# Peptides against a protein of PDB entry 7QUU, part 19

Target 1, 43 residues: chain A of PDB entry 7QUU
Amino acid sequence: DAVEPSVEKEYKKIISFRDTVFEGKHQQFLVPNNVRLKFLRDR

## One batch from the design tools (peptide; made by RFdiffusion4, then SolubleMPNN)

Design b2_p14_3_s2 (from b2_p14_3, 8 letters changed)
Fold by OpenDDE base, seed 2:
Structure b2_p14_3_s2 (fold): chain B 43 residues (1-43), chain A 14 residues (1-14)
Amino acid sequence: as target 1 above (43 residues)
Amino acid sequence: EIEEKIKEEFLKIL
């Protein structure tokens, strides 16, 4: 399944936002580098 | 509070 370039762009924004919010407020959330947000695949 | 702001910004990106 080719992820549409629009959906990939939105996914990258969500990840960047997550990383910014978690790095700034929760040095304790080791987001494993392999936790692809499953939330975009379960629709 | 932080989780709610994450949800709000997530919903603005979707």
Scores: peptide ipSAE 0.029, ipTM 0.487, DockQ to the pose 0.150
Fold by OpenDDE base, seed 4:
Structure b2_p14_3_s2 (fold): chain B 43 residues (1-43), chain A 14 residues (1-14)
Amino acid sequence: as target 1 above (43 residues)
Amino acid sequence: EIEEKIKEEFLKIL
């Protein structure tokens, strides 16, 4: 199944953010505005 | 399906 190019781009941002948090380069609670996905606002 | 899995993985990191 071809992952939608938008969804793949969002996934790559999440993985990059995860890896940066685990590397200690970001505080675990400091979600950058460019990694904030729109679906986090719908709860 | 894929968006929900991405949401779950992201919510485990927060």
Scores: peptide ipSAE 0.032, ipTM 0.474, DockQ to the pose 0.060
Fold by OpenDDE base, seed 1:
Structure b2_p14_3_s2 (fold): chain B 43 residues (1-43), chain A 14 residues (1-14)
Amino acid sequence: as target 1 above (43 residues)
Amino acid sequence: EIEEKIKEEFLKIL
């Protein structure tokens, strides 16, 4: 399924923020990409 | 269950 370019941009921002903030403080929760993209579409 | 825990963890970050 083609992810809308808006949802993919928001996803990249959230992941970049996560990777910057979570380097050293939280367990790397391996969230599946399809579940992350559902969460962003419901916002 | 997994989707709700994922939503909660994302809401703590946003």
Scores: peptide ipSAE 0.026, ipTM 0.415, DockQ to the pose 0.130
Fold by OpenDDE base, seed 3:
Structure b2_p14_3_s2 (fold): chain B 43 residues (1-43), chain A 14 residues (1-14)
Amino acid sequence: as target 1 above (43 residues)
Amino acid sequence: EIEEKIKEEFLKIL
């Protein structure tokens, strides 16, 4: 099943955020309200 | 403290 390009783009943002947290890069994460994942609520 | 802020920011994305 081809992952929809919208879902892949949102997944890449989660992974980038996770990797930044695990790398100990304690930059003040301002998660923009527009990064909220919609596809995790529809299951 | 840092771990709680990280959890809060993850919950804003989810």
Scores: peptide ipSAE 0.026, ipTM 0.432, DockQ to the pose 0.129

Design b2_p14_3_s3 (from b2_p14_3, 9 letters changed)
Fold by OpenDDE base, seed 2:
Structure b2_p14_3_s3 (fold): chain B 43 residues (1-43), chain A 14 residues (1-14)
Amino acid sequence: as target 1 above (43 residues)
Amino acid sequence: DIEEKIKKELLEIL
């Protein structure tokens, strides 16, 4: 299923926020680029 | 609500 462009933009913001928060904690959460957020899998 | 699902999932990741 095609992710709505609005939801994809919100996803990219969440990933950028996560990466910024974790860089500050020295925690590399390697979320693979193919890992969709759970809310995107239910569609 | 998509925004609520996003907020919940963000809190599981942090």
Scores: peptide ipSAE 0.052, ipTM 0.492, DockQ to the pose 0.230
Fold by OpenDDE base, seed 3:
Structure b2_p14_3_s3 (fold): chain B 43 residues (1-43), chain A 14 residues (1-14)
Amino acid sequence: as target 1 above (43 residues)
Amino acid sequence: DIEEKIKKELLEIL
């Protein structure tokens, strides 16, 4: 299913925020670069 | 709403 461009932009912001929070505080969590948010799996 | 789903998912990741 085509993700709306608005939803894709919000997704990219959330991933960037996650990666910044986890990489900056915990070098121990390899945040998988391929983790899709659950709300994108329901579409 | 999609925005509510995004907010819920964000709160599960933080």
Scores: peptide ipSAE 0.052, ipTM 0.490, DockQ to the pose 0.206
Fold by OpenDDE base, seed 1:
Structure b2_p14_3_s3 (fold): chain B 43 residues (1-43), chain A 14 residues (1-14)
Amino acid sequence: as target 1 above (43 residues)
Amino acid sequence: DIEEKIKKELLEIL
């Protein structure tokens, strides 16, 4: 299933933030295709 | 607080 390139870019930012803020919790999670990242719109 | 907003949104996805 092709994730939209917009959603993939937003997801990569969340993963990078998680890995920086939650050091040592490398839990792999699948992106739900309908997750709207509301916090990325406030900049 | 941006950090708290991101923590809440991550907890909804996890």
Scores: peptide ipSAE 0.049, ipTM 0.486, DockQ to the pose 0.075
Fold by OpenDDE base, seed 5:
Structure b2_p14_3_s3 (fold): chain B 43 residues (1-43), chain A 14 residues (1-14)
Amino acid sequence: as target 1 above (43 residues)
Amino acid sequence: DIEEKIKKELLEIL
């Protein structure tokens, strides 16, 4: 199933948020491209 | 709070 462009945009924002929040606190997290964030379904 | 939900879910993926 193609991830809707809206969901992909939100996912990219969450990755950017991760990088900002965890920058300097933990080694670079590789979030798998298939991670389906549960909170995106609760909208 | 959406930010707290995002933080929790990110921590489950680590």
Scores: peptide ipSAE 0.049, ipTM 0.489, DockQ to the pose 0.203

Design b2_p14_3_s4 (from b2_p14_3, 10 letters changed)
Fold by OpenDDE base, seed 2:
Structure b2_p14_3_s4 (fold): chain B 43 residues (1-43), chain A 14 residues (1-14)
Amino acid sequence: as target 1 above (43 residues)
Amino acid sequence: DIEKKIIEEFKKIL
């Protein structure tokens, strides 16, 4: 199945967000603005 | 729905 380019872009952000949050072992990493998912800003 | 697919993948990875 061809993944829509928009879904692939947000998937890469999810991976980068995971890696940023988990590499830090309980530091509140300031998730870089490029890694922030759009749907997490409005909740 | 693209947003639903992104949320589903997010839930599988976290």
Scores: peptide ipSAE 0.048, ipTM 0.515, DockQ to the pose 0.051
Fold by OpenDDE base, seed 5:
Structure b2_p14_3_s4 (fold): chain B 43 residues (1-43), chain A 14 residues (1-14)
Amino acid sequence: as target 1 above (43 residues)
Amino acid sequence: DIEKKIIEEFKKIL
């Protein structure tokens, strides 16, 4: 199944968020604005 | 549902 380009883009953001959190670069829950998932903006 | 798929993948990666 071809992953929709929208899903792949949001997946890459999730990976970037994970890597930044696990690298200890987030001592505080600062979700970078570039990594904020589109569906979390409306919450 | 694209949002559901993204949330499911997010839960697997964290």
Scores: peptide ipSAE 0.050, ipTM 0.514, DockQ to the pose 0.051
Fold by OpenDDE base, seed 3:
Parts: structure tokens; C-alpha cells; sequence
Structure b2_p14_3_s4 (fold): chain B 43 residues (1-43), chain A 14 residues (1-14)
């Protein structure tokens, strides 16, 4: 199934978020604003 | 729903 380009962009942000949080490349408190998923704000 | 698909993929990656 072809992943819609919108879903692929958000999937790439999820991977970047994982790598940022789990690889310790940023202190666990500094999620870069470009990697910050919007759907995590509305809950 | 695109947001639901993104959340489902997020749960597979974490």
C-alpha cells in the first residue's frame, strides 16, 4: 500500500523523535520544535 | 483518519 506523502512525512518525524529521545542525542527534555508532533499537544 | 494511522505507526516504533 502506497503510504500517503502526508503520512510518510509524519512517520519520518516519529523516527526522528525516537532517535532524539532514545539515542540521548538531546537531553530527554529538549525535543526540537521541528520533530515535535502536533497530535501530542492536543491531549 | 491520518492521525490514527500516525499513532498506530508511532506505537510500532516506540
Amino acid sequence: as target 1 above (43 residues)
Amino acid sequence: DIEKKIIEEFKKIL
Scores: peptide ipSAE 0.047, ipTM 0.506, DockQ to the pose 0.052
Fold by OpenDDE base, seed 4:
Structure b2_p14_3_s4 (fold): chain B 43 residues (1-43), chain A 14 residues (1-14)
Amino acid sequence: as target 1 above (43 residues)
Amino acid sequence: DIEKKIIEEFKKIL
């Protein structure tokens, strides 16, 4: 099943967000604006 | 819906 390139890019952002949050390196949620998923801004 | 699939996968990875 070929994942659409648009969907694969958003999965890579989710993984990068996970790694940034869970690696304990940022007690502050300084998720870089490029790693912020759009749906987290629209609420 | 691509957004729904992304949210569902986000919930599995977090």
Scores: peptide ipSAE 0.044, ipTM 0.499, DockQ to the pose 0.050

Design b2_p14_4_s1 (from b2_p14_4, 5 letters changed)
Fold by OpenDDE base, seed 5:
Parts: C-alpha cells; sequence; structure tokens
Structure b2_p14_4_s1 (fold): chain B 43 residues (1-43), chain A 14 residues (1-14)
C-alpha cells in the first residue's frame, strides 16, 4: 500500500538526520524500511 | 513516540 505522504515525510527526516549525524563514522548500508523502523522502536 | 514508529513500521510492510 502507498505510505501516507505526511508519515513518509517524517520518516525521511529521521533517515536524513541519522545519515547526517553518522556521516563518515559508519558505513551506510541498505536496510529494509521495516527493519530500520523496528530498530528505532527498540531504542 | 512509539505509536509514530509503529505506524511507520506498519506502512513500511504495506
Amino acid sequence: as target 1 above (43 residues)
Amino acid sequence: SREFLEKLDKEALE
């Protein structure tokens, strides 16, 4: 199903923040969206 | 919030 545009925007902000904060510190790798969100929920 | 992340997790599975 299509992700709600408002929810998708907030998700993209979370990812962009992560990528900016950890830029050059960790290798970025492709992770499925559900796995990434599970990780955020468990923190 | 947890609820926000759970909504995102659900939508990511759809």
Scores: peptide ipSAE 0.060, ipTM 0.537, DockQ to the pose 0.088
Fold by OpenDDE base, seed 1:
Structure b2_p14_4_s1 (fold): chain B 43 residues (1-43), chain A 14 residues (1-14)
Amino acid sequence: as target 1 above (43 residues)
Amino acid sequence: SREFLEKLDKEALE
């Protein structure tokens, strides 16, 4: 099942933004895989 | 819904 290209582009932007903010403030912490899915689900 | 987000996570890591 192919994901719609529009949805994939929006998802990649959200992840890129999260990672940029997190890397700047919290370089000492590892982000668990469960936190990625939780961040998308809570919005 | 979870399976859909797991597919997106996989595609975003490629």
Scores: peptide ipSAE 0.072, ipTM 0.571, DockQ to the pose 0.078
Fold by OpenDDE base, seed 4:
Structure b2_p14_4_s1 (fold): chain B 43 residues (1-43), chain A 14 residues (1-14)
Amino acid sequence: as target 1 above (43 residues)
Amino acid sequence: SREFLEKLDKEALE
């Protein structure tokens, strides 16, 4: 499946935003991969 | 696809 470069860029922004929010609001904690993937799938 | 999101999550951890 060829993912459109525009779609990939938007998902990378979502990941960066999520990580920044978690680092800024919470003590650094390891987010499990399954939780990360759930967050992305729900968008 | 789920596989695409898994690749992006892996890239974000590196």
Scores: peptide ipSAE 0.052, ipTM 0.551, DockQ to the pose 0.075
Fold by OpenDDE base, seed 3:
Structure b2_p14_4_s1 (fold): chain B 43 residues (1-43), chain A 14 residues (1-14)
Amino acid sequence: as target 1 above (43 residues)
Amino acid sequence: SREFLEKLDKEALE
């Protein structure tokens, strides 16, 4: 299944935003890739 | 679905 280029672009923005917020609050933790998927599922 | 999010995560990491 091809992801629409527009959807991929918006996804990258959401991840960038999450990572910025997380780094500001939790600089001590490495964010594993599976946590990215959890963030999207919990919303 | 989980599979949809896994595809997006893969594409975002490339």
Scores: peptide ipSAE 0.071, ipTM 0.567, DockQ to the pose 0.080

Design b2_p14_4_s2 (from b2_p14_4, 7 letters changed)
Fold by OpenDDE base, seed 2:
Structure b2_p14_4_s2 (fold): chain B 43 residues (1-43), chain A 14 residues (1-14)
Amino acid sequence: as target 1 above (43 residues)
Amino acid sequence: DKEFLKKLDELALK
């Protein structure tokens, strides 16, 4: 089954949000290592 | 990617 283009766009937004806020890749967000969304995996 | 999308769908149904 192909992933619908709408669902793939939402997925890419969720990954970007994870990386920005919960991976601590953005300097504005000091997220402790235990609070990071390590369960949201790009797979 | 497809496995992650399936996990998101399973989370949205709970």
Scores: peptide ipSAE 0.039, ipTM 0.476, DockQ to the pose 0.186; fails the geometry check
Fold by OpenDDE base, seed 5:
Structure b2_p14_4_s2 (fold): chain B 43 residues (1-43), chain A 14 residues (1-14)
Amino acid sequence: as target 1 above (43 residues)
Amino acid sequence: DKEFLKKLDELALK
């Protein structure tokens, strides 16, 4: 399934944040396709 | 948090 472009964009920001703050010490997680990042909208 | 999202945007541009 294709990841929604909005979800992919928000996910890339989370990964960039993680990589910058944690110096790549955290494994990349896969965001499931079609999962809306609701927790980011409420922040 | 709109400020959190702005910080993520700034980090994604680096």
Scores: peptide ipSAE 0.040, ipTM 0.551, DockQ to the pose 0.287; fails the geometry check
Fold by OpenDDE base, seed 4:
Structure b2_p14_4_s2 (fold): chain B 43 residues (1-43), chain A 14 residues (1-14)
Amino acid sequence: as target 1 above (43 residues)
Amino acid sequence: DKEFLKKLDELALK
C-alpha cells in the first residue's frame, strides 16, 4: 500500500520537530536510530 | 511501504 501523501507530510513534520527539539534542547540524549523506527517497522 | 520506511530512516539519520 502506497502511503498517502498527506500522511507522509505529517510524518516529515513529526521527524523535523523531533530533531529540532532534540538538537536544540536535549543534545545529551542520543536516541539510537533503531529505537526511532521500531514503532513504524512493527506495523 | 518499504521505500517510505527507508525515506523516514534517511530523515531520522540527518
Scores: peptide ipSAE 0.027, ipTM 0.477, DockQ to the pose 0.072
Fold by OpenDDE base, seed 3:
Structure b2_p14_4_s2 (fold): chain B 43 residues (1-43), chain A 14 residues (1-14)
Amino acid sequence: as target 1 above (43 residues)
Amino acid sequence: DKEFLKKLDELALK
């Protein structure tokens, strides 16, 4: 299945935002990457 | 949208 280029661009923005918020200077929460992805999927 | 989340999961597995 080809992912539409629009959906891929939005995905890259969401991942960049996640990485900025959770991997940046604010590693205040040792949340495992699998738990972070689960939270986004369960919403 | 469950279909949008499914497409994100397909992209995250690549």
Scores: peptide ipSAE 0.032, ipTM 0.475, DockQ to the pose 0.086

Design b2_p14_4_s3 (from b2_p14_4, 5 letters changed)
Fold by OpenDDE base, seed 5:
Structure b2_p14_4_s3 (fold): chain B 43 residues (1-43), chain A 14 residues (1-14)
Amino acid sequence: as target 1 above (43 residues)
Amino acid sequence: DREFLEQLDKEALE
């Protein structure tokens, strides 16, 4: 299935934000894994 | 798609 270009752009933003948080460049918000999945389902 | 969100979750847990 071809991922829509809009969804791929949002994915790249989520991954970039993840990597920046893990690199310690942002305050590590302990977002529970279940809450992270909720934000992806509510869009 | 559900499979894409499941892959995102998997990559997010790695």
Scores: peptide ipSAE 0.057, ipTM 0.535, DockQ to the pose 0.066
Fold by OpenDDE base, seed 2:
Structure b2_p14_4_s3 (fold): chain B 43 residues (1-43), chain A 14 residues (1-14)
Amino acid sequence: as target 1 above (43 residues)
Amino acid sequence: DREFLEQLDKEALE
């Protein structure tokens, strides 16, 4: 199934973006699990 | 689909 490796790549990009944006702020951006899963489906 | 995304979310929080 060709969908799994694409979703995994997009997920890794979202995490890397979160870490890059928030690491410099000393703020843990707690995205609720339901919101995280929404960002993966909207791509 | 949802269970796979929940597993990825778990692995990225460890």
Scores: peptide ipSAE 0.065, ipTM 0.547, DockQ to the pose 0.063
Fold by OpenDDE base, seed 3:
Structure b2_p14_4_s3 (fold): chain B 43 residues (1-43), chain A 14 residues (1-14)
Amino acid sequence: as target 1 above (43 residues)
Amino acid sequence: DREFLEQLDKEALE
């Protein structure tokens, strides 16, 4: 599906934030990308 | 928006 360029920019920001929060502070667990996104939604 | 994040998660797994 063609994601709108605005939605793709917001997605990239969310992924960058996720990766910064999880990789920078919690290198102890290989958390799958989908589980990382779920954690941000449940917070 | 939670529904928005759920859509992005779905699209990232496709």
Scores: peptide ipSAE 0.074, ipTM 0.561, DockQ to the pose 0.083
Fold by OpenDDE base, seed 4:
Order: C-alpha cells, then structure tokens, then sequence
Structure b2_p14_4_s3 (fold): chain B 43 residues (1-43), chain A 14 residues (1-14)
C-alpha cells in the first residue's frame, strides 16, 4: 500500500507549515492525532 | 489509509 507521492508531498507541506508557525511563536502545541487526521479527511 | 497518515504524523513529531 503505497500512498501516492502527491499526497505525501502535500502532507509534508502541512507539517512544515504547522511547525514553522508554532516554532515562530515559541509554543509547543500538542495537537491530538484525531484532530490532525481530521484536517486531511476534510479535503 | 488511516494507518499511513498516523505513521506520517508520528514521524513528523520525531
């Protein structure tokens, strides 16, 4: 079961954006796994 | 696949 390289690239961009936004605020937010997976299903 | 998205979310926190 290989996830399409397109979906993996989009996911890596979402993570990098999240990490940049949170690091720039000096805030470690523990985002629950169920909330993270919701943002991927609603697209 | 949900299991794959859970693995990527784990790798992104390491």
Amino acid sequence: as target 1 above (43 residues)
Amino acid sequence: DREFLEQLDKEALE
Scores: peptide ipSAE 0.068, ipTM 0.550, DockQ to the pose 0.069

Design b2_p14_4_s4 (from b2_p14_4, 7 letters changed)
Fold by OpenDDE base, seed 3:
Structure b2_p14_4_s4 (fold): chain B 43 residues (1-43), chain A 14 residues (1-14)
Amino acid sequence: as target 1 above (43 residues)
Amino acid sequence: SREFLEKLDEEALK
């Protein structure tokens, strides 16, 4: 499925947040409320 | 785990 460029940008923020947590880094990323980590599992 | 990612989703979007 084609993902809009704006939505793709938001997914990249979520991925970065996830990866930071798994790496044990103390960085915080702003995750948009309209995008969920579930989309990384469904796509 | 998938369950851990679901918990992160809930916490990140509070």
Scores: peptide ipSAE 0.031, ipTM 0.461, DockQ to the pose 0.138
Fold by OpenDDE base, seed 4:
Structure b2_p14_4_s4 (fold): chain B 43 residues (1-43), chain A 14 residues (1-14)
Amino acid sequence: as target 1 above (43 residues)
Amino acid sequence: SREFLEKLDEEALK
């Protein structure tokens, strides 16, 4: 199933914020259907 | 802050 546009929008905001804070970037990504955020837990 | 992003990761794993 496709990720709802609202969910994808919020995910892109989180990624952009993370990249801005820790990497100095402003990247946005498409959200896979089964994505789970683990960027900080895996560190 | 890192703490704020850790809370976002925690919520995304629920």
Scores: peptide ipSAE 0.031, ipTM 0.481, DockQ to the pose 0.107
Fold by OpenDDE base, seed 5:
Structure b2_p14_4_s4 (fold): chain B 43 residues (1-43), chain A 14 residues (1-14)
Amino acid sequence: as target 1 above (43 residues)
Amino acid sequence: SREFLEKLDEEALK
């Protein structure tokens, strides 16, 4: 099943924000498909 | 807070 683009964007924003605070990074990375699917199931 | 961000990361990766 395809991950909804809205959910993928929210996940990427969480990661980007974490990276900004803890690593001094301000970039979004590609979320692995398996992680995206877990994120959808947990919501 | 740091704890809040760690919790968001944990929940997103479950």
Scores: peptide ipSAE 0.039, ipTM 0.536, DockQ to the pose 0.124
Fold by OpenDDE base, seed 1:
Structure b2_p14_4_s4 (fold): chain B 43 residues (1-43), chain A 14 residues (1-14)
Amino acid sequence: as target 1 above (43 residues)
Amino acid sequence: SREFLEKLDEEALK
């Protein structure tokens, strides 16, 4: 299923923030679509 | 960039 462009934009911001703040310190994780959508809706 | 992080902080506080 295609994620709405607005939701994908916010998700990319979150990932970019994570990668910048925790650069080289944390393992990179793939976020499942259901978990991603839940996180964005709870904000 | 620093500017990008500042924008994220502003959006998180809304």
Scores: peptide ipSAE 0.033, ipTM 0.546, DockQ to the pose 0.083

Design b2_p14_5_s1 (from b2_p14_5, 5 letters changed)
Fold by OpenDDE base, seed 2:
Structure b2_p14_5_s1 (fold): chain B 43 residues (1-43), chain A 14 residues (1-14)
Amino acid sequence: as target 1 above (43 residues)
Amino acid sequence: DILEELKKLLEESE
């Protein structure tokens, strides 16, 4: 499925926020990108 | 401030 450019933009912001909040906490929740993008589209 | 960054993300998603 093509990811809408809006949803991809929101995803990048959430990832940036995660990386800032968890900077120094090596627990990247490895949620697959497709599952994350589905979650943003379903909101 | 993490709370301020979260607020900005929420405001930009509305």
Scores: peptide ipSAE 0.042, ipTM 0.569, DockQ to the pose 0.130
Fold by OpenDDE base, seed 5:
Structure b2_p14_5_s1 (fold): chain B 43 residues (1-43), chain A 14 residues (1-14)
Amino acid sequence: as target 1 above (43 residues)
Amino acid sequence: DILEELKKLLEESE
């Protein structure tokens, strides 16, 4: 099934967030601290 | 911990 490019981009952001938060891998995804806190509040 | 459960869900989504 071809994952829609929008959904794939969202998954890549979630993975990069995981790496940044849990692995200390500073992948240069500037997830603004405000977006980090929003994802933690909306789940 | 909620953070550990979220980590697991994100690992399962790869």
Scores: peptide ipSAE 0.038, ipTM 0.544, DockQ to the pose 0.053
Fold by OpenDDE base, seed 3:
Structure b2_p14_5_s1 (fold): chain B 43 residues (1-43), chain A 14 residues (1-14)
Amino acid sequence: as target 1 above (43 residues)
Amino acid sequence: DILEELKKLLEESE
């Protein structure tokens, strides 16, 4: 199934965020509110 | 679907 390029971009951001949280790097990636995944805004 | 997998990954991180 061809994942839409928009959805793949959003996926890569979540995986990167997850990996950072689990690595114990408390770098609060202040994901700027404008980089917040569209589906996290519609909740 | 990738969106369902993403939802599970978010729920596990809460």
Scores: peptide ipSAE 0.042, ipTM 0.516, DockQ to the pose 0.057
Fold by OpenDDE base, seed 1:
Structure b2_p14_5_s1 (fold): chain B 43 residues (1-43), chain A 14 residues (1-14)
Amino acid sequence: as target 1 above (43 residues)
Amino acid sequence: DILEELKKLLEESE
């Protein structure tokens, strides 16, 4: 089924967030895992 | 742990 282009864009952002935060695949700078996990817990 | 729950939801969404 054709997913709406708006929904596909938001889905791609969620996947990019996952890869950056949890897997570090798209991380632009080296952030220690403990600092990354604290940033998510403190909000 | 909320981060583990978020990780699971993001893994299930793919």
Scores: peptide ipSAE 0.038, ipTM 0.549, DockQ to the pose 0.058

Design b2_p14_5_s2 (from b2_p14_5, 5 letters changed)
Fold by OpenDDE base, seed 4:
Structure b2_p14_5_s2 (fold): chain B 43 residues (1-43), chain A 14 residues (1-14)
Amino acid sequence: as target 1 above (43 residues)
Amino acid sequence: DILEELKELLKKSE
């Protein structure tokens, strides 16, 4: 099934966040605002 | 449901 462009955009942010967390597992890092999921901002 | 679609995408990316 084709994923909607809006869902694909949020998915790419999740993957970017995952990769940042994985790379930063032993480091203090700031999560960039661009990888923050839109639906988690309003909760 | 956006959350279900995101779960499927995460599963496909692993």
Scores: peptide ipSAE 0.060, ipTM 0.568, DockQ to the pose 0.068
Fold by OpenDDE base, seed 1:
Structure b2_p14_5_s2 (fold): chain B 43 residues (1-43), chain A 14 residues (1-14)
Amino acid sequence: as target 1 above (43 residues)
Amino acid sequence: DILEELKELLKKSE
């Protein structure tokens, strides 16, 4: 199934954030602005 | 549905 390119881009940010947290560089509450999901604001 | 699309992406990335 095809996922919209916009959603795929936001998903890649989630994965990048997860990997950064697992590397110990960030805590779950320290979400960088570049990994904030835009679609969460469009509700 | 954005949540369903994210679930599909998660499943494909595993």
Scores: peptide ipSAE 0.059, ipTM 0.562, DockQ to the pose 0.067
Fold by OpenDDE base, seed 3:
Order: structure tokens, then sequence, then C-alpha cells
Structure b2_p14_5_s2 (fold): chain B 43 residues (1-43), chain A 14 residues (1-14)
């Protein structure tokens, strides 16, 4: 099944966020606005 | 369903 391009784009942001959290070793970091998930706001 | 699509993408990335 082909995932919609919009969903794939948001998935890549989730992965980028995850990787940043793990790399940060539990340090507080500022999440860039481009990494923020849009679909979580559109509920 | 966006959540199921995200789970499928995760499975493909593992």
Amino acid sequence: as target 1 above (43 residues)
Amino acid sequence: DILEELKELLKKSE
C-alpha cells in the first residue's frame, strides 16, 4: 500500500524528533518549528 | 487511518 505523501512527511518529522531526543541524552532541547507535527494540532 | 499508516512506515524502517 502506498502511504500518502502527507503522512510520509509527518512520519519523517516523528523520526527526526525521536532521534533528537535520543541524541540529546535527556537534555531539554528546542524543537525546530519545521520538526513539529502538524496533524497533532488538526484534531 | 493516520496511525495505522505511521505503524506501517515504522515497520518498513526497521
Scores: peptide ipSAE 0.060, ipTM 0.567, DockQ to the pose 0.068
Fold by OpenDDE base, seed 5:
Structure b2_p14_5_s2 (fold): chain B 43 residues (1-43), chain A 14 residues (1-14)
Amino acid sequence: as target 1 above (43 residues)
Amino acid sequence: DILEELKELLKKSE
């Protein structure tokens, strides 16, 4: 199934966030507002 | 459920 470009963009943000959490050894950090997931809120 | 959808997306990328 072709993933819409908007969904692919948000998916890449999720992966980047995950990787940041793991690289940080689960340390508490402030998530920038531009990394917030949009497509999940609209559902 | 947003949290369940997020968990599924994370699992598919591993």
Scores: peptide ipSAE 0.037, ipTM 0.543, DockQ to the pose 0.062

Design b2_p14_5_s3 (from b2_p14_5, 6 letters changed)
Fold by OpenDDE base, seed 1:
Structure b2_p14_5_s3 (fold): chain B 43 residues (1-43), chain A 14 residues (1-14)
Amino acid sequence: as target 1 above (43 residues)
Amino acid sequence: DIEEELKELLKKSE
């Protein structure tokens, strides 16, 4: 399924932010698809 | 909850 370019842009920001904020503090985790969709809907 | 923490931090960083 083609993710809309806007949704993919916001998702990349979330991942980059996560990686920067939690760098060296938490294990690298993948955001589950359900959590991804919830995060984007609450904006 | 990591999702809520990320939401709050992202909102503060904008």
Scores: peptide ipSAE 0.036, ipTM 0.538, DockQ to the pose 0.286
Fold by OpenDDE base, seed 4:
Structure b2_p14_5_s3 (fold): chain B 43 residues (1-43), chain A 14 residues (1-14)
Amino acid sequence: as target 1 above (43 residues)
Amino acid sequence: DIEEELKELLKKSE
């Protein structure tokens, strides 16, 4: 299934954030509230 | 469902 370009962009940001956190690069990348998927806010 | 697509993508990126 072709992932929509919008979903792919948000996903690439989540991966980059995960990898940055996992690498111990505690740069507080404030994931902008507009990129924070609603389901990640409700947990 | 965008949540399910993101879960599948996260699983493929591990």
Scores: peptide ipSAE 0.043, ipTM 0.530, DockQ to the pose 0.067
Fold by OpenDDE base, seed 2:
Structure b2_p14_5_s3 (fold): chain B 43 residues (1-43), chain A 14 residues (1-14)
Amino acid sequence: as target 1 above (43 residues)
Amino acid sequence: DIEEELKELLKKSE
């Protein structure tokens, strides 16, 4: 199944955010709200 | 906590 390019881009940002947080690199990786998956925006 | 929520979401997607 072809993942929509928008969803793939959002997923890559979520993974980058995860890796930044888990590595103790407290860079506030702010995923922009316009590029956030709905399930992350509503929480 | 956004970190804990992200951990939970990613664990559910595996």
Scores: peptide ipSAE 0.030, ipTM 0.493, DockQ to the pose 0.049
Fold by OpenDDE base, seed 3:
Structure b2_p14_5_s3 (fold): chain B 43 residues (1-43), chain A 14 residues (1-14)
Amino acid sequence: as target 1 above (43 residues)
Amino acid sequence: DIEEELKELLKKSE
């Protein structure tokens, strides 16, 4: 399935935000998928 | 469905 270019852009923003917030934290926080998707809907 | 597409992308990034 081809993901729409708009969806891919918002996904990249969420990953970049996650990586910035957890930068320098040696702990991989398993952010649940439903929590990750909430940040996309609230923007 | 944008939500299902995002779930698939997140699964591929793990």
Scores: peptide ipSAE 0.049, ipTM 0.514, DockQ to the pose 0.070

